# Peptides against a protein of PDB entry 5JNO, part 20

Target 1, 112 residues: chain A of PDB entry 5JNO
Amino acid sequence: MVAKFQPPPEYQLTAAELKQIVDQSLSGGDLACRLLVQLFPELFSDVDFSRGCSACGFAAKRKLESLHLQLIRNYVEVYYPSVKDTAVWQAECLPQLNDFFSRFWAQREMED

## One batch from the design tools (peptide; made by RFdiffusion4, then SolubleMPNN)

Design b1_p12_2_s4 (from b1_p12_2 with Q9E N11L A12S)
Fold by OpenDDE base, seed 4:
Structure b1_p12_2_s4 (fold): chain B 112 residues (1-112), chain A 12 residues (1-12)
Amino acid sequence: as target 1 above (112 residues)
Amino acid sequence: VTPEEVLAEMLS
């Protein structure tokens, strides 16, 4: 049996914090996008993840990785249990996350 | 632009 996914400490939300985000959300997809912003602000910054060590040569890619998505899904499930179904997650939340993330960076590029 | 602004526009 696979153990329940546990968020890293830096991505652990309290019930009150999650509730606050939920209260502002209109849907599971909306909640997912808001969670993306709250949990991973680094994905919306111009700062490279490797800035702490310029010598390593590693360039961070601005993309939504499986860990990001799994964490978001876990929190969304608390208030929208239907996303436990992978088909629902892929239809209701994942496209909105991708659209939101893509739109953000597209607009950032136009500002330059 | 902020992510909050993009989200607001997306949901409008």
Scores: peptide ipSAE 0.697, ipTM 0.952, DockQ to the pose 0.912
Fold by OpenDDE base, seed 5:
Structure b1_p12_2_s4 (fold): chain B 112 residues (1-112), chain A 12 residues (1-12)
Amino acid sequence: as target 1 above (112 residues)
Amino acid sequence: VTPEEVLAEMLS
């Protein structure tokens, strides 16, 4: 048996917090995108700010890593258990996450 | 642009 995935303490959502996000969501893919914004705001941070903060040493990464996706999927499964099927996760959630993240940075590039 | 604005555009 494999140990149950446990989020780091800083990424633990209460039932009430998760419900608020779910109530705003129209689908599993929409929920996934909203969770991405709420759990990992550093992925959307401005590059100039990230590089310029010598005091805190904060540096944002513009990559969706496996750990991010695994955590999001675990929360989505609570209300959309069908995403336990990998085919459903890859068809309904992953493309929307990638499209959302790519569109954000594409628009930010145009603003520079 | 904010992430929320991009998401809103995708849903419209």
Scores: peptide ipSAE 0.696, ipTM 0.952, DockQ to the pose 0.886
Fold by OpenDDE base, seed 2:
Structure b1_p12_2_s4 (fold): chain B 112 residues (1-112), chain A 12 residues (1-12)
Amino acid sequence: as target 1 above (112 residues)
Amino acid sequence: VTPEEVLAEMLS
């Protein structure tokens, strides 16, 4: 059988939850960014996530790691199958994610 | 700034 990526329980979205995010999205790149916010709010926080989550103990960094991107891509793929193509993912979604994430922290830095 | 605000700015 085909190997299927299984997200950790903390990042498991129901079909209804995913659809709700999709309905708010204008594109695959937009969806990816919204998923980033929904799945990994700790990446947008100055607070130690591990302190707030006794169950996972995950040490979040201000960095988009491969696992984060993989999870996002898996969900985006449901409604935008074209991102199965790595070239499409790298052209349509990954730049948007990086731009979004970078802009956020750049603006946060300017405010403080 | 919130992530939602940044995203909104990008989409505008």
Scores: peptide ipSAE 0.693, ipTM 0.952, DockQ to the pose 0.887
Fold by OpenDDE base, seed 1:
Structure b1_p12_2_s4 (fold): chain B 112 residues (1-112), chain A 12 residues (1-12)
Amino acid sequence: as target 1 above (112 residues)
Amino acid sequence: VTPEEVLAEMLS
């Protein structure tokens, strides 16, 4: 059997924290995008900021990885259980996430 | 631009 996916402590949300995000969300796709911002702010870090971190040497990646998507999906399922169906996830949430993330970096590139 | 601004734009 496959072990249940558990998020690292830094990505744990309480019921109250999740509810706050849900209350701001208009759909499962919207919720997914908001979770992306809340859970993984490093994915939206400015290039200069990331490069300037001499202490950690962190370089922000402009890529949504499977781990990111899995975590987001787990939380979205709490209020939108239909996304347990892969077809629904791929139709309602995944396109929104990709569009959102792409738009963000596209705009950042125009500002440079 | 902030991610919040991009999201707001998408939802508008």
Scores: peptide ipSAE 0.696, ipTM 0.952, DockQ to the pose 0.903

Design b1_p12_3_s1 (from b1_p12_3, 6 letters changed)
Fold by OpenDDE base, seed 3:
Structure b1_p12_3_s1 (fold): chain B 112 residues (1-112), chain A 12 residues (1-12)
Amino acid sequence: as target 1 above (112 residues)
Amino acid sequence: SELLERMLAAQE
């Protein structure tokens, strides 16, 4: 038996919160993108810590990591159980997530 | 974020 995944507290959504996002979603892929925005606002931040901290020079990473994708998939599965199939996840959600994230930063670069 | 709101609204 595979242990049930438990999100870290900062990424835990209540049933009501998830339902609200689902009600706004057009599809599993759209839901995935909305979850990306809600769960990980730090991935869309313009904050450059290197400006204020010369000692650490930390900069926010603009990458979707395995943990991000796993968390999103777990929530999407609640309302779209078909994404439990890896082929469905890779066809319906993963491309939309990557495109959405890439388009965001491409647009931000254009506006700057 | 205004950009994110516009992007989500444009989803199809």
Scores: peptide ipSAE 0.663, ipTM 0.947, DockQ to the pose 0.025
Fold by OpenDDE base, seed 1:
Structure b1_p12_3_s1 (fold): chain B 112 residues (1-112), chain A 12 residues (1-12)
Amino acid sequence: as target 1 above (112 residues)
Amino acid sequence: SELLERMLAAQE
């Protein structure tokens, strides 16, 4: 038995905050992308921090990890319960998340 | 960021 997932405090959204994002969303996949941006702005940060601090050597990881995806999925399920089905999640949300994230970094590289 | 805003606005 897997314990119920509890988001860390920094990733806990109120009902009002979540509703605001949902109201701007066109679909479950779109909602997932918006949640990605809102919950994890650090994933979209430039290497500027690393450039500014050569001593710390910190480098932002440019990948979506299980924790990121699980958190997003949990919130998407609130308004799109069908994503509780893994097949639906993998067909409707996960590809859009990956594409969105990949396109972001591809575009950032083009813009310097 | 501006790029993110544009990307979200372009979502289908």
Scores: peptide ipSAE 0.663, ipTM 0.947, DockQ to the pose 0.025
Fold by OpenDDE base, seed 2:
Structure b1_p12_3_s1 (fold): chain B 112 residues (1-112), chain A 12 residues (1-12)
Amino acid sequence: as target 1 above (112 residues)
Amino acid sequence: SELLERMLAAQE
């Protein structure tokens, strides 16, 4: 038995905040991408947030991790319950998330 | 950023 997932405080959206994003969304996949941008702006930043840590050697990577995907999916499920089905999540949302993220950085490289 | 805004606006 697994307890209900609770987002970290910095990733907790109110119903009103989530609705605002949903109202701008065309689909579950589009909603997922918008949530990605809203919840994790650091993934789109050129700033290395671990730069100041010389002891831990931690370096931020430009990748979508399990925590990111889980948080996004949890919010998408509120308005698109069908994504509770893993097959639907993998067909409708996950590819769009990956494509969106990849296209962003590909475009950033072209502009630099 | 401007790029993100353009990408979101272009979503289909």
Scores: peptide ipSAE 0.662, ipTM 0.947, DockQ to the pose 0.025
Fold by OpenDDE base, seed 5:
Structure b1_p12_3_s1 (fold): chain B 112 residues (1-112), chain A 12 residues (1-12)
Amino acid sequence: as target 1 above (112 residues)
Amino acid sequence: SELLERMLAAQE
């Protein structure tokens, strides 16, 4: 048997915190983007944290990894159970997450 | 981030 996935303590949202984000959300895809911003603010930072740590990669800061996506999906499933279906997740949430993240960095590049 | 807030507000 595989144990149920538990988020690391720094990514564990209370029911009240999650409810607040859900109340602001228009859809499962919108909720996913709001969770991305809330859980992983470091992905939107232009500060190079890799200077002091060889394990910290700048390229990793600008990439949505499997752990990020799994954590977001786990929370989205609480209010949008349909995303348990991989086809729904890939149609409704994953494209919006990738587009949101790409558009952010494209806009940041123009403003710098 | 001001940019993030603007982007979230513009979500459809």
Scores: peptide ipSAE 0.662, ipTM 0.947, DockQ to the pose 0.025

Design b1_p12_3_s2 (from b1_p12_3, 7 letters changed)
Fold by OpenDDE base, seed 4:
Structure b1_p12_3_s2 (fold): chain B 112 residues (1-112), chain A 12 residues (1-12)
Amino acid sequence: as target 1 above (112 residues)
Amino acid sequence: DELLELMQAAEA
């Protein structure tokens, strides 16, 4: 059996915290975007985590990774169980996450 | 859209 996905402690939301976000959400996709901001504020920060090491050459990338998506999906499923279906997740949430994230950085970086 | 493709691939 595959073990239930358990979020890392830093990404564990209480029921009250999640409910607050849900109450402000208009849809599963909207909830996903709000969770993205709440769970991963570092993805929207101008802070370069490698700034402390100018010699290492490491540059932080702002991208959505599997862990981010899985965590968001896990929480969205609580109130929108239809996203348990991968097709629904890919149709309703992923495009909205992509659009929101891309638009944010396009605006911040003055890109079109 | 590269980001969308990456997201979809990650969820596949």
Scores: peptide ipSAE 0.063, ipTM 0.712, DockQ to the pose 0.069
Fold by OpenDDE base, seed 1:
Structure b1_p12_3_s2 (fold): chain B 112 residues (1-112), chain A 12 residues (1-12)
Amino acid sequence: as target 1 above (112 residues)
Amino acid sequence: DELLELMQAAEA
């Protein structure tokens, strides 16, 4: 049984919001990276929330999970249907996401 | 690339 993916409300983009991101994008891979930033800004935060809340011990996670990738892919395929093909997704979008995400944290580490 | 492999595996 295949369940239809439904994004959580906090990650539901309107057509206008998605169009705005698409208009700024140069490719499917670029769109994927922009969606990553727009949907999951928490992945780019180095704020130690545990300092503000010692009781909960919250720690920021710096990894892309299945939910993140699935959500991004769902939106990318609206304008780039070819990413429905896993091979295309893995060749065009995942490397872009990896490079962008890794470069971001590498740069932040150097500045710290 | 380890991150890329993890990302690919996550969608397997």
Scores: peptide ipSAE 0.065, ipTM 0.715, DockQ to the pose 0.073
Fold by OpenDDE base, seed 3:
Structure b1_p12_3_s2 (fold): chain B 112 residues (1-112), chain A 12 residues (1-12)
Amino acid sequence: as target 1 above (112 residues)
Amino acid sequence: DELLELMQAAEA
């Protein structure tokens, strides 16, 4: 028996919250990107810890990790069950997530 | 596209 994935409390969306995001989404990939922003705003933080604290040595890594992707996928599956198929997930959602995330930080880099 | 590759690898 496969245990149902349960997101950590800080990443738990209510049905109403998820529906609101879905209603604004044009596709599964679009939904994935919107979920990325909503669930993990810390990945888009402009806080430069290296600039703020040279002594602490903390460097915030802006990386999409397996847990991020797993959480997003689980929510996307609610309204786009087709992403349960890994091939669909990799074709429809992952590229859009990558493009969105990479473009976001590429733009920030150019603005600095 | 390194990030995409990493993401896909993580999902595999």
Scores: peptide ipSAE 0.064, ipTM 0.714, DockQ to the pose 0.067
Fold by OpenDDE base, seed 2:
Structure b1_p12_3_s2 (fold): chain B 112 residues (1-112), chain A 12 residues (1-12)
Amino acid sequence: as target 1 above (112 residues)
Amino acid sequence: DELLELMQAAEA
């Protein structure tokens, strides 16, 4: 028996919420990008949360970490089971995520 | 692409 991935509470989507995102998505890669925005809006913010919140001490990072990718992949797999194959994930989703994320910051900060 | 490589490495 394989242990089921359990996301942290703040990243738990209901079936209805996930379906809404899927219904707006054109592909697995597109779904991945939409999930990125929905689950991790802090990755797209210029706000210094540590400055604004003395109680939590949270600091936003402008990089995709393994946990982010794992969360996204697990949700994408629900409707695109083919991404369970690492080669498919790396060919279809990771480049899309990379392009989307890099373009976002390039556009905002004139970076490449 | 450096970022892509980092992402792929994180998935390994």
Scores: peptide ipSAE 0.061, ipTM 0.709, DockQ to the pose 0.063

Design b1_p12_3_s3 (from b1_p12_3, 7 letters changed)
Fold by OpenDDE base, seed 4:
Structure b1_p12_3_s3 (fold): chain B 112 residues (1-112), chain A 12 residues (1-12)
Amino acid sequence: as target 1 above (112 residues)
Amino acid sequence: DELLQQMLAAQA
């Protein structure tokens, strides 16, 4: 039996913190996007993760990885249990997350 | 998108 996913300590939200985000959310998809912003602000910064190592030449990609998505989904499930269904998650949340994230960077790049 | 605009403003 697969154990329940446990968020890493740095991505642990209290019930009060999560509720505050939920209260601002219009839907499950909107909640997902707000969680993306709150949990992973580094994905929206111009700072490269490799900046700490200028010699390695590694450049972090601006993408939503499985860990990001799983963490978001786990929290969304608390208030929108329907996303436990993968089909619902893929229809209601994933497109909004990807669209939100891509639009952010597209507009930031256009602004410069 | 209200959230998007807020984020763009915050990062500008």
Scores: peptide ipSAE 0.544, ipTM 0.921, DockQ to the pose 0.022
Fold by OpenDDE base, seed 5:
Structure b1_p12_3_s3 (fold): chain B 112 residues (1-112), chain A 12 residues (1-12)
Amino acid sequence: as target 1 above (112 residues)
Amino acid sequence: DELLQQMLAAQA
């Protein structure tokens, strides 16, 4: 039996914290976007990680990785169990997450 | 998107 996924401590939300986010959410997709902001604020910062290390070659990437998506999905499932269905997750949440994230940076880049 | 508008306003 495969062990149930456990979020890392830095991404653990209490029931009260999650409920507060849910209360502000209009839909599962909206909840997903709000979780993105709450769990991963570093993805929305102007901090250039690549400038910090020329030796390691690390480059900051503005993309949502599988770990980000899995963590968000796990929390969305609590109040929107239908996203356990991959088809529902891909139709209702993933497009909104990607659009929200891309639109944010597109707008920020226009201001520079 | 209300959240997006809030985020953009906060970052501006």
Scores: peptide ipSAE 0.545, ipTM 0.921, DockQ to the pose 0.021
Fold by OpenDDE base, seed 1:
Structure b1_p12_3_s3 (fold): chain B 112 residues (1-112), chain A 12 residues (1-12)
Amino acid sequence: as target 1 above (112 residues)
Amino acid sequence: DELLQQMLAAQA
């Protein structure tokens, strides 16, 4: 038996919390984008994560990392089991996530 | 995209 992926505590959703997001979602791709917003609001913030630490100097990059995508996929699979297939994930969800995230920052950069 | 518009409005 293979152990299931466990998200870090700060990214754990209850069944009720996930259901609420699903009820607002139109598709697996839409659900993925809504999960991105709910789980990782820091990715949409202008706040410099290194601002409060002169010694750290590490600025968060505006990119979707493997951990972000894996966490989102894990929750999408609950209601859209077909995304367990990597080809389906890459066709139905991943492009929408990337487009949504890139469009957000593209628009924000144009407004500055 | 309604979600995108909501996010842009929230961050304005």
Scores: peptide ipSAE 0.543, ipTM 0.920, DockQ to the pose 0.022
Fold by OpenDDE base, seed 2:
Structure b1_p12_3_s3 (fold): chain B 112 residues (1-112), chain A 12 residues (1-12)
Amino acid sequence: as target 1 above (112 residues)
Amino acid sequence: DELLQQMLAAQA
């Protein structure tokens, strides 16, 4: 028996919520980016969320960590099961996630 | 990228 990954409550999406995101998505990579925005809005904020929160221990970082990617991948797999293959994930989704995230901050820095 | 443009517009 294989243990099933269980996302933290704050990152739990219902089937209906996930479907709404999927319906807005153009591809698996686009879905991944939309999930990134929906699940982790703090990654796109200039606010230091670790400030004033001693209980949560959260540290705001402008990088995509393995846990972020794992959560996104798990949801993408529901509608794009091919990403269960690591090679497909790395070719179709991961580059788009990284490009999307880096371009966001690159352009934000140009505006400031 | 429509999503990117939306995000940039929202955060500006």
Scores: peptide ipSAE 0.542, ipTM 0.920, DockQ to the pose 0.022

Design b1_p12_3_s4 (from b1_p12_3, 8 letters changed)
Fold by OpenDDE base, seed 2:
Structure b1_p12_3_s4 (fold): chain B 112 residues (1-112), chain A 12 residues (1-12)
Amino acid sequence: as target 1 above (112 residues)
Amino acid sequence: DELLELMQKALE
């Protein structure tokens, strides 16, 4: 069997932290959105992080990448095992994530 | 959207 995926240290949630987020969540899709905010706050800011880190030169983008989605999915699976099924993940979580993320930036642009 | 509003407020 393939080795279980381990999140990078910066994205490692304790059981207590994850439980807290789960307790606030109404569904797998809702949990996914909350995890998105908790794990990747840089995706919700206009801050140029490449300027803040001279060592790595990382630039934050307003885009959900495969790694973001995989990390979120791994945590969602803990409490919603059904998302191990790709069809369920694509039906219940991905639309929620994409809608939430796109609406966030659309609304922010209207406010500014 | 309630979740969106909650998250926006939390991120401020």
Scores: peptide ipSAE 0.193, ipTM 0.833, DockQ to the pose 0.023
Fold by OpenDDE base, seed 3:
Structure b1_p12_3_s4 (fold): chain B 112 residues (1-112), chain A 12 residues (1-12)
Amino acid sequence: as target 1 above (112 residues)
Amino acid sequence: DELLELMQKALE
C-alpha cells in the first residue's frame, strides 16, 4: 500500500485555514490559484539575494515545479475529488494556475 | 482579471 501524502510542516494547512480559502473560491481552478498564493508566497517575490550577497548568487525562482503542483492538487482534492482524475486536473486546474502565474509576472514586469 | 487583482493586493 502507498502511504498518503503528508505535506512538509511549512506547507501544512489547518482545516480552518483551508476552509477559509475554499469559502473564497468559486471553483477548483480558482481554489488552486488561491492555494498557490497562500502556500508559496516566495514565488511572487522579486527579492534578489545576489544583490546583497554576490557570493551566494541566490535568486527567486519564477517557475512552478512538480512539487508545488502536487501540493496544491492534494489540497484541491479535499473539496474537489474529481481532480484526482488527471484529465480533470489538466483541464480545470493546470491551465488556470499557469495562466495566473504567468500573468502575474508579466504584469509586474510591465509595471517596473 | 478580478482574481489576479485580489491576489496582487493580498501580496502588498
Scores: peptide ipSAE 0.188, ipTM 0.832, DockQ to the pose 0.023
Fold by OpenDDE base, seed 5:
Structure b1_p12_3_s4 (fold): chain B 112 residues (1-112), chain A 12 residues (1-12)
Amino acid sequence: as target 1 above (112 residues)
Amino acid sequence: DELLELMQKALE
């Protein structure tokens, strides 16, 4: 049998923490975006982590990975069980997450 | 976008 997915300790929210975010949210998609900001603030940072390393060629990528999305979805499901349905997740949450993330960086790029 | 604006302010 396959074990249920558990968030890594650094991304574990208490019931109280999650409730606070939910209370500020207007929908499942809105909740997803707020969770994105709360769980992964590093994805919104302008810090160049590759600075100082000329040999590794490492560059921080502004990209939502499957792990990010899975973690967010798991928390959204607590209050919006309908997102357990992939079709609902893809219609209600994924577009809002992608749009929010893209708009954030688009606006930041325009300011520079 | 209201949400985007709110989040941007929170991250400043």
Scores: peptide ipSAE 0.189, ipTM 0.832, DockQ to the pose 0.023
Fold by OpenDDE base, seed 1:
Structure b1_p12_3_s4 (fold): chain B 112 residues (1-112), chain A 12 residues (1-12)
Amino acid sequence: as target 1 above (112 residues)
Amino acid sequence: DELLELMQKALE
């Protein structure tokens, strides 16, 4: 039997938390963007870990990775089952996620 | 962009 995907503890949302985000969302793509902010606030941080951590030399990544997208999609599917179809996910959610994330950093760079 | 504005406010 295929097990249902279980997100890591740090990325688990309760039904109530997810419902709250859904209630604020106007579409599957909008929900995806709101989940991005809620689940991965570190992707929107100005912290330069390469400067802040001499011990590990870790550099903060300003990129959406497959794991981020997978986690978001799993939550979106709860209320928008159509995104289970890869074509729908790629047409309705991925462009909005990429645009939102890109716009955020583009604006931040212009303000600096 | 309304969504961008809302998210920026939430992150402040």
Scores: peptide ipSAE 0.190, ipTM 0.834, DockQ to the pose 0.024

Design b1_p12_4_s1 (from b1_p12_4 with P1A A4P)
Fold by OpenDDE base, seed 1:
Structure b1_p12_4_s1 (fold): chain B 112 residues (1-112), chain A 12 residues (1-12)
Amino acid sequence: as target 1 above (112 residues)
Amino acid sequence: AVVPGPVAATVP
C-alpha cells in the first residue's frame, strides 16, 4: 500500500497559518510559491557556506527536493483538490515553482 | 530543467 505522507514536526502548519497564506494567494500555483518561501526560507538565503569554510569547498546547494515538493503539494491539496491529479500538479504548480525559484537565483547572480 | 514531483512511498 502507499504510505500516507506526514509532515515533519518542523514543517507542520496550523489551519490558521495555512488559511493566512491561502487568503493571500490567487491560484494553486501562487499558493505553492508562497508556501515555498514560508516553509523553506533557507533555500533563499545568501549564506554561502563556502565563504566561511575555505577548507570544505562545499558550495551550498540551492535545489528543490522531493520533500519540499511533497510538503507544498500536501498543503495545496487542502484548498485546491485538483492537484491530487499528478497531471494537474505538473501543469499548474511545478512550472510556477521552477520559474520562481530559478528566476530568484538568476537575478541574485546578476547583482553580484 | 523542471524539477520533478515526489514519488509516493510504498509500504508492503
Scores: peptide ipSAE 0.042, ipTM 0.671, DockQ to the pose 0.033
Fold by OpenDDE base, seed 4:
Structure b1_p12_4_s1 (fold): chain B 112 residues (1-112), chain A 12 residues (1-12)
Amino acid sequence: as target 1 above (112 residues)
Amino acid sequence: AVVPGPVAATVP
């Protein structure tokens, strides 16, 4: 029996919520980036509740983990079924996710 | 860096 992937409750989007994001998206990669921001705002905050230390100035390394990517891909597939193909996912979504995320933090570093 | 993850099942 193959286990069905289910998003954690905190990351479950309704059809209406997803559609709203899709309506603002121009591509699968763009949708992926928008989902990244909407699903995981904690990845874009200066303070990480679970990581870091105000006393020592340590900030946890922010990275996109497999679960983040899996969740994003799951929703992207709803409107862009082609990303079920790993090659398409790797060509259209992953680079954009990586660039978007990296640019965000690079920009923040320059502003500080 | 983004690393490819597992393929997720489409939510109906």
Scores: peptide ipSAE 0.043, ipTM 0.711, DockQ to the pose 0.046
Fold by OpenDDE base, seed 5:
Structure b1_p12_4_s1 (fold): chain B 112 residues (1-112), chain A 12 residues (1-12)
Amino acid sequence: as target 1 above (112 residues)
Amino acid sequence: AVVPGPVAATVP
């Protein structure tokens, strides 16, 4: 069966907190990116990047995982119910999330 | 790359 997604307590946003982020957002995709930053600051942390594979010297590449995406999508759906449609989610939100995340780390790699 | 995922977790 499909279980309702319940965010872990540490990622639970109140209606007021979510509204604050929404008020700053220009679109569903923009909201998704803002949620990414707000909910998962650890994905953008240099500390975690530097602690990568001690054996290969490669910083563990930050990855957006299904849990991250599900949580973001859950909140985006509140104000943009169209993203319940997978095609809409893939067209409007995922590309922006990917671009934002990829650009962030690409830029950081050039600075280091 | 961001991989599409389900909206909700699936339980067998």
Scores: peptide ipSAE 0.039, ipTM 0.684, DockQ to the pose 0.036
Fold by OpenDDE base, seed 2:
Structure b1_p12_4_s1 (fold): chain B 112 residues (1-112), chain A 12 residues (1-12)
Amino acid sequence: as target 1 above (112 residues)
Amino acid sequence: AVVPGPVAATVP
């Protein structure tokens, strides 16, 4: 049995909020990218956290982690049940997420 | 690289 996933409170979307994002989405992959932006704006931040704390040596890492992907997939599955199949998730959503995220940061690096 | 996430139950 697959255990019911409970998202952290800060990443909980109401049915109305999710529907609003879905209504703007063209596909499951597009929905995944929109959820990425809406749920995790911190992954797109230009803030250099290491600059604020010279003493801690903290280096901010901007990477998509398993928790991010799990949360996104969980919401995508509500309207695109086919992504419950791992092969569909890997073919339709993961490439879109990776391309969107990598292109975002590649563009930022070229502007510097 | 984007790693496949686990299969999770949908939110109602």
Scores: peptide ipSAE 0.042, ipTM 0.710, DockQ to the pose 0.046

